# Peptides against a protein of PDB entry 8PQO: the designs that were tried, part 4

Target 1, 252 residues: chain A of PDB entry 8PQO
Amino acid sequence: VLLKEYRVILPVSVDEYQVGQLYSVAEASKNETGGGEGVEVLVNEPYEKDGEKGQYTHKIYHLQSKVPTFVRMLAPEGALNIHEKAWNAYPYCRTVITNEYMKEDFLIKIETWHKPDLGTQENVHKLEPEAWKHVEAVYIDIADRSQVLSKDYKAEEDPAKFKSIKTGRGPLGPNWKQELVNQKDCPYMCAYKLVTVKFKWWGLQNKVENFIHKQERRLFTNFHRQLFCWLDKWVDLTMDDIRRMEEETKRQ

## One batch from the design tools (peptide; aimed at target 1 V25 I97 I212 L219)

Design b1_p9_1_s3 (made by RFdiffusion4, then SolubleMPNN; from b1_p9_1, 7 letters changed)
Fold by OpenDDE base, seed 5:
Structure b1_p9_1_s3 (fold): chain B 252 residues (1-252), chain A 9 residues (1-9)
Amino acid sequence: as target 1 above (252 residues)
Amino acid sequence: IASFLKSLI
């Protein structure tokens, strides 16, 4: 098991982020070739449990069309089906990813708290002290070009170049987080993303767990760069506007 | 948050 807490600081409020996140997920999904092919939505409903209220989703990702024919023919039953269960009780979210074939030998869990701070809270997920000692804290800086792979880089998604016309936020210089403390009119937040990765196969555990964390970090970095650079597209939208956009996307 | 896996693959 490998645990890391990714801390993503943004020059947006917790309330703004709720809209911006949903918009950016929808927009990123439109930009992916092949739309919803191989994604089955089993459940999408409101839930209430243990005082937590939100939206529950269960999706299956069928990878059979995304792998070479020889892999598909040799893959055990259920090996190419990935289940994603998500509980969105904003400002708290949880996602659990499992595989039918690997069962208890594979888990990705992503737990997120959104807080109106600069990533300074320790153990926001309230882990036991012994478990918390094994968590690496990883800061993601959306303005740092060195954290972005050259193949993922786009100038229109660069926070160091973007200026919001609607809000006046950006471009983000090397010291933008320190400068933000002195800007009373600029909101800020941190997304604290505790990622738990488990892969129990002997000899491959560390390699696969580190690989998954590398992919998660890449995803979080690119997504939040997009979210910020799309600020003028979503900052004036309401939650009702977002719901309409999601319904339109489901029809494609 | 739903749809993280879609962006990973």
Scores: peptide ipSAE 0.052, ipTM 0.776, DockQ to the pose 0.366
OpenDDE base, seeds 1, 2, 3, 4: peptide ipSAE 0.043, 0.047, 0.047, 0.036; ipTM 0.752, 0.764, 0.765, 0.743; seed 3 fails the geometry check

Design b1_p9_1_s4 (made by RFdiffusion4, then SolubleMPNN; from b1_p9_1, 6 letters changed)
Fold by OpenDDE base, seed 5:
Structure b1_p9_1_s4 (fold): chain B 252 residues (1-252), chain A 9 residues (1-9)
Amino acid sequence: as target 1 above (252 residues)
Amino acid sequence: MDSLLKALL
């Protein structure tokens, strides 16, 4: 088991981020060719549990069409089916990813709190003290070019070059987070993403768990760079505008 | 279109 808490600081409010996240997910999904193929939505409903209220989704990702024929022929039953269960109770979210074949031997859990701070809260997910001692805190800086792979880099998605016309935010210099404290008119937040990865196969545990964390970090970095650089596209949108865009995207 | 991107966020 490997736990890391990714802290992503952004020059947006918690309320703005709710719109920006949904917009950016929808936009990124449009840019992926064949992104909807092999996705089955089993459940999409409101939930209420222990005072938490939100939207629950259960999806299956069928990877059979996305792997070579020889892999599909050799794969055990259920090995190419990934289950995603998500509880969206913004500003809290939880996602649990499992595999039918591996069962308890594979888990990815992502728990997110969105807070109006600069990533300074310790143990925001309220883990037991002994569990918290084993969590690595990882700061993601969206302006830091060194955190981006060359193959993922786009100049139009670079926070160090982008200037928002609508808000006046950006470009983000090397000390932007420190300068933000002195800018009374610029909102800020942190997304605290606790990622738990379990892969219990002997001899491969550390390799696979570290690989998954590397992919998650890459995803979070690229996504939040896009979210910021798309600020002028989404900052004036309402939640009703987002819902319409999601419905249009589901029909494609 | 639901992407794997939603699963990881």
Scores: peptide ipSAE 0.060, ipTM 0.784, DockQ to the pose 0.144
OpenDDE base, seeds 1, 2, 3, 4: peptide ipSAE 0.055, 0.055, 0.059, 0.054; ipTM 0.777, 0.797, 0.782, 0.792; seed 3 fails the geometry check

Design b1_p9_2 (made by RFdiffusion4)
Pose (drawn by RFdiffusion4):
Structure b1_p9_2 (pose): chain A 252 residues (1-252), chain P 9 residues (1-9)
Amino acid sequence: as target 1 above (252 residues)
Amino acid sequence: HLETLLRNA
C-alpha cells in the first residue's frame, strides 16, 4: 500500500480555507446535472476523542441512476454504491471512501492537517517512524503552470492571471511563497493531505494505487487553483453564511 | 465530484 502526503501551500489563512473549501465544493458542483440525487445520509452525529472534537457522517452515493442501463445491469451487486465516512474536526479532517462490493479491499483515505505554516512540518500526522519513512512528500504549487495538464488549463482559473478585488492578492508569480516569508500581512497556510490508496484484488495494487495518486494530485491542483481564483466570491463569507447556503440548497 | 465517484465505481 502506497502513502503520499500532498502539501498544498496557499495564500489564505486556515480560517479562510475552511470557508473557501466549502464554497468551492458547492460552486464547482453547480453545473453538474445529477448532483444531490442519490446522496444518502446514513449517520450524522457529533463525536469527541482525545482532543479531536468534530462531526462524523456516513453517506452513500448511489450511482445507479447516473450510469448507462447496461452498466447498472452488468455491475456486481453494490459496485455502484460508494460509501464515504467522514470525521470533520477542522483544522483536522479524515475521509474514507469505499465501494460496497469491494468492501474494504478498495479504500481511499485522506487525512488532512490545515496549518498556518509554509508546509515545513515533517510527519505532521504523527505516523510511526518506519511507516513515515515510506511516505513521499509531494508539493503542489498553484502558480506553476507546468503542474497543470493542458486539457485542464483554463485562463480564468489561473492564479498567475488573477488579482483579487477584495484582497488585492495575486497574481501569483514563481516567487509568491518567498514573498510570503518576507511579508508581514498576507495570510498563508498549508494543507497536509496524507492519501492512502489500497486495492487488494487481482494483483493490481500498484497500478491502481499509482493511477489514483496521479488523479488525486491533478484534482488537488485544479481544485486549489479554482479556489484561489474564486477568492472574491467567498473571502467575505463567514461559516454562518456557508451553513445558510447549505440549508438554502436543502429545500429542493 | 461526479467524476471522482464514477472513477471510484

Design b1_p9_2_s1 (made by RFdiffusion4, then SolubleMPNN; from b1_p9_2, 6 letters changed)
Fold by OpenDDE base, seed 5:
Structure b1_p9_2_s1 (fold): chain B 252 residues (1-252), chain A 9 residues (1-9)
Amino acid sequence: as target 1 above (252 residues)
Amino acid sequence: MLELYKLFA
């Protein structure tokens, strides 16, 4: 088992992020060809448990059409079906990813708190001390180009070049987080994303767990760079606007 | 990428 807490600092408020996140997911979906292929939504309903209230979703990602024929022929039953269970109780979210074939031998859990700070809180997910001491804290700086793969880089999605016309935020220089303290009118938040990866196969555990973390970090970095650079597109949107956009995306 | 983006919402 490998645990890392990714801390993503953004020059937006917790309330703004709720809109921006949903917009950016929808926008990214529109930009992808065949994005809805192989996705089955089993459950999408409100939930309430232990004082936590939000939206619960259960989706299956069928990867059969996404892999070569020889892989499909060799894959064990259930190996190409990924289950995603998500509890969205913003500002808290939890996602659990499992596989039918691997059962208890595979788990990805992502737990997120969105806080109005600069990523300075320790153990925001309230782990036991013995567990917390094994968690690596990883800071993602959306302005740091060195954290972006060359193949992923786009100038229009570079926070170090973007200037928001509507809010005046950006561009983000090397010391933007420190300078933020002097900008009384600029809100900020941190997404604390505790990622637990379990791959219980001896000999492959470390390689697979580290690989998954590498992909998650890449995803979080690129997504939040986009979210910030699309600020002028979503900052004035309402939740009703977002709902309409989601319905349109769902039909694609 | 699209499916992975759904981890955020």
Scores: peptide ipSAE 0.050, ipTM 0.784, DockQ to the pose 0.163
OpenDDE base, seeds 1, 2, 3, 4: peptide ipSAE 0.047, 0.047, 0.048, 0.048; ipTM 0.780, 0.784, 0.780, 0.768

Design b1_p9_2_s2 (made by RFdiffusion4, then SolubleMPNN; from b1_p9_2, 7 letters changed)
Fold by OpenDDE base, seed 5:
Structure b1_p9_2_s2 (fold): chain B 252 residues (1-252), chain A 9 residues (1-9)
Amino acid sequence: as target 1 above (252 residues)
Amino acid sequence: MLDLYKLFA
């Protein structure tokens, strides 16, 4: 088991992020060719449990059409079905990813708290001390180009070059986080993403767990760079606007 | 393969 807490600081408020996140997810999905193919939505409903209230989703990603024929023929039953269970109780979210074939030998869990700070809170997910001491804190700086793979880089999605016309935020220089403290009118937040990865196959555990973390970090970095650079597209939208957009997308 | 951006929703 490998645990890392990714901390993503953004020059937006917690309330703004709720809109921006939903918009950016929808926009990114539209840009991906084959996005949504092989996705089965089993459950999408409100939930309430232990004082937590939000939206629960259960999706299956069927990967049979996404792999070569020889892989499909050799794959054990259930090996190409990925289950995603998500509890969205913003500002708290939890996602659990499992596989039918691997059962208890595979788990990806992502737990996120969105806080109005600069990523300075320790153990925001309230782990036991023995567990917390094994968690690596990883800071993602959306302005740092060195954290972006060359193949992922787009100038129009570079926070170091973007300036919001509507809000005046950006461009983000090397010391943008320190300068933000002196800008009383600019909101900020941190997304604390505790990622738990378990891959219990002897000889491959460390390699696979580290690989998954590398992919998650890449995803978080690129997504939040997009979210910030798309600020002028979503900052004036309301949650009602987002809901209407989602309903329109479902009908297409 | 799968749209990992949906992990944020």
Scores: peptide ipSAE 0.048, ipTM 0.773, DockQ to the pose 0.139
OpenDDE base, seeds 1, 2, 3, 4: peptide ipSAE 0.045, 0.041, 0.043, 0.044; ipTM 0.767, 0.766, 0.769, 0.754

Design b1_p9_2_s3 (made by RFdiffusion4, then SolubleMPNN; from b1_p9_2, 7 letters changed)
Fold by OpenDDE base, seed 1:
Structure b1_p9_2_s3 (fold): chain B 252 residues (1-252), chain A 9 residues (1-9)
Amino acid sequence: as target 1 above (252 residues)
Amino acid sequence: MLDLYKLIA
């Protein structure tokens, strides 16, 4: 099991991020080929548990069409079905990813708290001390080009070049996080993303777990760079606007 | 490839 807490600081408010996240997910999904293909939504309903209220979703990703024929032919039953269970109780979110074949031997869990701070809180997910001492805290700086792969880099998605017309935020210089403290009119938040990866396969556990973390970090970095650079597209939208957009997309 | 962006929402 490998745990890392990714801390993503953004020059947006917690309330703004709720809209921006949903918009950016939808926009990014449209830009990717195969979005929605092989996805089965089993459950999409409100939930209430232990004082937590939000939206629960259960999706199955069928990967049969996404792998080579020889892999599909050799894959055991259920090996190419990934289950995603998500609890969205913003500002808290939890996603659990499992596989039918691997069962308890495979888990990706992503737990996120969105806080109006600069990533200074320790153990925001309230882990036991013995567990917390094994968590690596990883800061993602959306303005740091060195954290972006050359193949992923786009100038129009570079926070160091972007300036929001609607808000005046950006471009983000090397010391933008420190400068936020002195900018009373610019909101800020941190997404604390605790990622738990478990892959129980003798000889491959560490390799696969590290690989998955590398992919998650890459995803979080690129996504939040996009989210910020798309600020002018979503900052004036409401949650009701987002819901309407999602409903319209489902009808297509 | 699986659209991993849906894991963020």
Scores: peptide ipSAE 0.046, ipTM 0.766, DockQ to the pose 0.150
OpenDDE base, seeds 2, 3, 4, 5: peptide ipSAE 0.038, 0.041, 0.041, 0.041; ipTM 0.760, 0.772, 0.770, 0.771

Design b1_p9_3 (made by RFdiffusion4)
Pose (drawn by RFdiffusion4):
Structure b1_p9_3 (pose): chain A 252 residues (1-252), chain P 9 residues (1-9)
Amino acid sequence: as target 1 above (252 residues)
Amino acid sequence: FLEELLMYA
């Protein structure tokens, strides 16, 4: 099983990231016809354990209504049921994704620490030493065009071409992280996203784990580029504003 | 995200 820690250094604060990430998930999914239908909340409760106080959820995403009929008929029982178990104790969160048919043999776990630093901490997740020694650290720079697939590139989602009206932050050059250390004002943070991918069937552990990690890096990059370029849309929101928009979207 | 869930499926 392969583990990688994706470090996403951002010119926002940890407080700001919480609101921005929630807004961005909802906004990026605004054009998807077929969003919200098929989402099933099995469990939604508070939890507390040794310093980590938060909210636990168990959700199921039924994809039967979103795939062609032949896919629904051919799919082994439960293969189209995606389970997500989430522990949200921001600035820490853990999510575990599984498939009902694959049980625990297909698993994607993301454990994230959101810290007010420039991604300089080592083993921020406090792994056992030997296990930590086998974790590749991958840095994601949202200003670096070379880290974006050309088919994914969108000028309107390019931090190198965006300046915030409300904050004046951006555009981001190759030295933006260096100017952060030399700066006393603009906030910054790093999301330490430790990703574990497990695929135990058919001897395809390596191929699937690598494919999933490449896709996760691409998604983390595109998502956080979008997040920064939408700074004017969400930077003035509070958490109460977010919860209100959630309840609003709940009516339908 | 729907496409991401489909990929996982």

Design b1_p9_3_s1 (made by RFdiffusion4, then SolubleMPNN; from b1_p9_3, 6 letters changed; failed a check: a repeat of another design)
Amino acid sequence: MLELYKLFA

Design b1_p9_3_s2 (made by RFdiffusion4, then SolubleMPNN; from b1_p9_3, 7 letters changed)
Fold by OpenDDE base, seed 1:
Parts: C-alpha cells; structure tokens; sequence
Structure b1_p9_3_s2 (fold): chain B 252 residues (1-252), chain A 9 residues (1-9)
C-alpha cells in the first residue's frame, strides 16, 4: 500500500471550485475522443450516511475495446471491468476504484477535502498517527512548468501566461502562493487529495503502485492547470447552470 | 465526480 497526500493550491475560493471542477471535468471529457464509450452508469443518486450528504455514483468502465485483441482474449472474466464508486459531499469527496477480478488485491481510493487555506493543515483526513507517518505530502504547483510533461504542455493552459479578464487573477509567477497572503481580494484554497493505492501482486506491488501515483499526479497537475486557465469560462456559472449542462450532455 | 479513470484510458 502506498499513500500520498497531494496538496493543490489554487487562487479560487472553495465555492468557486465547486463549479469550476464540474465544468472542467465536463469540458475535459468532451475533448477526449471516445470519452463515453465503454462507460456504464449503474447508480447516480443522492445519499445520506453518518451525517454526510451528497451524490453517489457507481460507474463501470469496460476496457475490452481499449486493450489489444490478444489481451482481451487472455483476460479472465471481470478483469477488464473497473468499478468507480464516488461520494460527492462537497467540500468532501471520496472515490473508490476496484476491479472485479482482482477484488481486495487492487484498490485506488481518493479522498479529497477542499479547504480555504494554503495547504498548511496536517492530517486533514484524520488518519491514525501510525498511518499518517507513512503518508508523503506532495505539493502540486500549477504554475511550475517543470512539473508538466512536454507532451502535455499547452500554452493556452499555462497558468504562468494566463490572465483572467473577469477576475484579474494571473499570470502566476514563481512566488504566486506567497503573494496571495498579501492580496486580500484574491481568494485561495487547497485541495487535499489523499490517494491510497493498493496492488497486492507479489514482485509488482511497488512498481505498479508508484506508476499509478505518477499517473494520478500527472492528472491532478494537468486538470488544475486547465481549471485555472478556464476560469473566465466558468466563474460566472451557477451550480444550476452546471446541472443543466450535464443534463444536456446526457441527452446527446 | 472527477472521473479519474477517463484520463487513464
């Protein structure tokens, strides 16, 4: 098991991020060719559990069309089906990814708290001390080009070049996080993303767990760079606007 | 929900 807490600081409020996240997910999904193919939505309903209220989703990703024919032919039943269960009780979110064939031998869990701070809270997910001491804290700086792969880099998605017309935020210089403390009119938040990766195949555990973390970090970095650079597209939208957009997308 | 899986596929 490998645990890392990714801390993503953004020059947006917790309330703004709720809209921006949903918009950016929808927009990124539209830009990916085949983004709806092989995705089955089993459940999409409100939930209430232990004082937590939000939206629960259960999706299955069928990977049969995404792997080579020889892999598909050799894959055991259920091996190419990935289940994603998500609890969105914003500002808290939890996603659990499992595989039918691997069962308890494979898990990706992503737990996120969105807080109106600069990533200074320790153990926001309230782990036991013995567990928390094994968590690596990883700061993602959306303005740091060195954290972006050359193949992923786009100038129009570079926070160091972007300036929001609607809000005046950006471009983000090398010391933008320190400068936020002095800018009373600019909101800020941190997404604390505790990522738990478990892969119990002997001899491959560390390699696969580290690989998955590398991909998650890459995803978080690119996504939040997009979210910020798309600020002018979503900052004036309401949650009702987002819901309408999601409904329109489901009808297509 | 951030469908993280779409980015891996």
Amino acid sequence: as target 1 above (252 residues)
Amino acid sequence: SLSFYKSFA
Scores: peptide ipSAE 0.065, ipTM 0.814, DockQ to the pose 0.206
OpenDDE base, seeds 2, 3, 4, 5: peptide ipSAE 0.063, 0.069, 0.066, 0.060; ipTM 0.812, 0.815, 0.808, 0.815; seeds 2, 3, 4 fail the geometry check

Design b1_p9_3_s3 (made by RFdiffusion4, then SolubleMPNN; from b1_p9_3, 6 letters changed)
Fold by OpenDDE base, seed 4:
Structure b1_p9_3_s3 (fold): chain B 252 residues (1-252), chain A 9 residues (1-9)
Amino acid sequence: as target 1 above (252 residues)
Amino acid sequence: MLEFYKLFA
């Protein structure tokens, strides 16, 4: 098991981020080739459990079309079906990813707290001390180009180049976080994303767990760069606007 | 929210 807490600092408020995240997810989904191809939504409903209220989703990602034919032919039944169960109780979110074939031997859990700070809280997810001491804190700087793979880089999604017309935020220079502290009128938040990866195959555990973390980090980095650079597209939207957009997208 | 969407899409 490998745990890392990714801390993504953004010059947006927690409330703004709720809109921006949903918008950016929707937009990113539209930009992906094939859209919802291979995604089956089993459940999408409100939930209330143990005082937590939010939206529960259960999706299956069918990867059969996403892997080479020889992999598909050799893959055990269920090996290419990924289940994503998500509990969105913003500002807290939890996602659990499992695989039908690997069962208890595979887990990706992503637990996110969105806090109005600069990523300075320790153990925001309230892990036991013994567990927390093994968590690596990883800071994602959306302005740091060195954290972006060359193949993922887009100038229009570069926070170091983008300036929001609507808010005046950006561009984000090398010391943007330090400068932000002195800008009382600019909101900020941190997404604390505790990622737990378990891959219980002897000899491959560390390799696969580290690989998955690498991919998650990549995803979080690119996503939040987009979210910020799309600020002018979503900052004036309401949650009702987002819900309408989601419903429209479901009909397409 | 699709935490893993970009990896599987």
Scores: peptide ipSAE 0.067, ipTM 0.813, DockQ to the pose 0.203
OpenDDE base, seeds 1, 2, 3, 5: peptide ipSAE 0.053, 0.061, 0.055, 0.057; ipTM 0.796, 0.809, 0.797, 0.801; seed 5 fails the geometry check

Design b1_p9_3_s4 (made by RFdiffusion4, then SolubleMPNN; from b1_p9_3, 7 letters changed)
Fold by OpenDDE base, seed 4:
Structure b1_p9_3_s4 (fold): chain B 252 residues (1-252), chain A 9 residues (1-9)
Amino acid sequence: as target 1 above (252 residues)
Amino acid sequence: SLSLYKSFA
C-alpha cells in the first residue's frame, strides 16, 4: 500500500470550486472521451449515510478499446473493467476504484477535503498517527510548468499565462501563493487528496503503486490547471446551471 | 501512457 496526500492550492473559494470542479469534470470528459465512450454509468443518485449527504455515482470504465488488441485478447474476464464508486458530499469526496478481476488485490481510494487554507493542515483526513507517518505530502503547484508533461502542456491551460477577465485572477507567477496571502480580496483553497493505492501482486506492488500515483498526480495537475484556466467559463454558473448542463449531456 | 483514471467526483 502506498499513500500520498496531494495538496492542490487554488486561487478560488471552496464554494467556487464546487461549481468549477463539476464543470471541469464534464468538460474534460467531453474532450477526452467524446461524450463518455467506454464509460458506463450504473448509478447516479443522491445518498444519505451516517450523516453524510451527497451524490453517489457508480461508473464502469471499459478499457477494452484503450488497450492493444493482444492485451484485450489475453486479459482475463473483468480485468479490463474498472469500477469507480464515488461519494460526492462536497466539500468531502471519496472515490473508490476497483477491478473485477483483481478484487481485493487492487484498490485506488481518493479521499478529498476541500479547505479554505493554503495546504497547511496536517492529517486533515484524520488517519491514525501510525498511518499518517506513512503518508507523503505532495504539493501540486498549478503554475509550475515543470510539473506538466510536455505532451499534456497547452498554452490555453497554462495558469502562468491565463488572466481571468471576470475575476482579475492570474496570471500566476512563480511566487503566486506568497502573493496571494497579501491579496485580501482573492479567495484561496486547498484540495487535500489522500490517495491510497493497493496492488498486491508480489514483485509488481511497488512498481504499479508508484505508477498509479504518477498517473493520479498527472491527472490532478492537468485537471486543476484546466479548472483555473476555465475560470471565466464557470465562475458565473450556479449549481443549478451545472445540473442542467449534466442533464443535457446525459441526453446526448 | 494509458491513464486508467479519467475523472473523480
Scores: peptide ipSAE 0.078, ipTM 0.800, DockQ to the pose 0.151
OpenDDE base, seeds 1, 2, 3, 5: peptide ipSAE 0.068, 0.068, 0.065, 0.077; ipTM 0.802, 0.798, 0.802, 0.815; seed 5 fails the geometry check

Design b1_p9_4 (made by RFdiffusion4)
Pose (drawn by RFdiffusion4):
Structure b1_p9_4 (pose): chain A 252 residues (1-252), chain P 9 residues (1-9)
Amino acid sequence: as target 1 above (252 residues)
Amino acid sequence: FLNERFEIY
């Protein structure tokens, strides 16, 4: 099983990231016809354990209505049921994704620490030493064009070409992280996203784990480029504003 | 965004 820690250094605060991430998930999913239908909340409750106080959820995403009929008929029972178990104690969160048919043999776990630093902490997740020694640290720079697939590139989602009206932040150059250390004002943070991918069937552990990690890097990059370029849309929102927009979207 | 993740899964 392969583990990688993706460090996403951002010119926002940790407080700002919480609102921005919630807004961005909802906004990026705004054009998807077929969003929200098929989402099942099995469990939604508070939890508390040794310093980590938060909200636990168990949700199922039924994909039967979103795939061709032949895919629904051919799919082994439960293969189209995606389970997500989430522990949200921001600035810490853990999510576990499984497939009902694959049980625990296919698993994607993301454990994230959101810290007010420039991604300089080591083993921020406090792994056992030997296990930590086998974790690759992968840095994601949202200003670096070379880290974006050409088919994914969109000028309107390029931090190198965006300046915030409300904050004046951006555009981001190759020295933006250096200018953060030399700066006393603009906030910054790093999301330490430790990703574990497990695929235990058919001897395809390496191929699937690598494919999933490459896709996770691409998604982290594109997502956080979008997040920064949407700073004017969400930076003035509070958490109460986010919860209100959630209840609003709940009516339908 | 989520549909893309489901496709990947």

Design b1_p9_4_s1 (made by RFdiffusion4, then SolubleMPNN; from b1_p9_4, 5 letters changed)
Fold by OpenDDE base, seed 5:
Structure b1_p9_4_s1 (fold): chain B 252 residues (1-252), chain A 9 residues (1-9)
Amino acid sequence: as target 1 above (252 residues)
Amino acid sequence: LLMEIFKIL
């Protein structure tokens, strides 16, 4: 088991981020050719548990069409089906990813708190002290080009070049987080993403767990760079506008 | 493949 807490600081409010996240997920999904192929939505319903209220989703990702024919022929039954269970109780979210073939030997869990701070809270997920001492804190800086792979870099998605016309936010220089403290009118937040990765195959555990964390870090970096650079597209939208866009997308 | 799935997360 390998645990890391990714801390993503953004020059947006917690309330703005709720809209911006949903918009950016929808936009990123449209830009991916075939992102809807092999996704089965089993459950999409409101839930209430232990005082937490939100939306529960259960999806299956069928990977059979996305892998080469030889992999499909050699794959055990259920090995190419990934289950995603998500509890969205914004500002808290939890996602649990499992595989039918690997059962208890594979788990990815992503628990997120969105807080109106600069990533300064320790143990925001309230882990036991013995568990917390094994968590690596990883800061993601959306302005730092060195954290972006050259193949993922786009100039139109670079926070160090973008300036919002609607809000005046950006471009983000090397010291943007320190400068933000002096800008009373600019909101800020941190997304604290506790990622738990479990892969219980002897000899491959550390390699696979580290690989998954590398992919998660890459995803979070690219997504939040997009979210910020798309600020002028979503900042004036309401939650009702987002719900209408989601319903229109389901009908296409 | 995993990254394409996780863009929805």
Scores: peptide ipSAE 0.041, ipTM 0.749, DockQ to the pose 0.198
OpenDDE base, seeds 1, 2, 3, 4: peptide ipSAE 0.041, 0.039, 0.043, 0.033; ipTM 0.747, 0.761, 0.755, 0.736; seeds 1, 3 fail the geometry check

Design b1_p9_4_s2 (made by RFdiffusion4, then SolubleMPNN; from b1_p9_4, 4 letters changed)
Fold by OpenDDE base, seed 5:
Structure b1_p9_4_s2 (fold): chain B 252 residues (1-252), chain A 9 residues (1-9)
Amino acid sequence: as target 1 above (252 residues)
Amino acid sequence: FLEEVFKIL
């Protein structure tokens, strides 16, 4: 098992981020070729448990069409079906990813708190002290080009070049996080993303767990760069606007 | 397999 807490600081409010996240997920899904192909939604319902209220989703990702024919022919039954269970109680979210073939030997869990701070809280997920000692804290800087792979880099998605016309935010210089303290009118937040990866195959555990964390870090970095650079597209939208856009997309 | 899973998530 390998645990890391990714801390993503953004020059947006917690309330703004709720809209921006939903918009950016929808936009990213449209830009991916084959987005939605092989996705089955089993459950999408409100839930209430232990004082937490939100939306529960259960999706299956069928990867049979997305892998080469030889992989599909050699893959055990259920190996190409990924289950995603998500509890969205914003500002808290939890996602659990499992595989039918690997059962208890594979788990990805992503638990997120969105807080109106600069990523300074320790153990925001309230782990036991012994478990917390094994968590690596990883800061993602959306302005740091060195954290972006050359193949993923786009100038229109560079926070160090982008300036919001609607809000005046950006471009984000090398010291942008320190400068936020002096900018009383600029909101900020941190997404604290505790990622738990479990892969219980002897000889492959460390390799696969580290690989998964590398991909998650890449995903979070690129997504939040996009979210910020798309600020002028979503900052004036309401949650009701987002709901209408989601309903229109489901009808197509 | 794993690289494609992370593009979907």
Scores: peptide ipSAE 0.033, ipTM 0.742, DockQ to the pose 0.217
OpenDDE base, seeds 1, 2, 3, 4: peptide ipSAE 0.031, 0.032, 0.031, 0.031; ipTM 0.735, 0.740, 0.728, 0.731

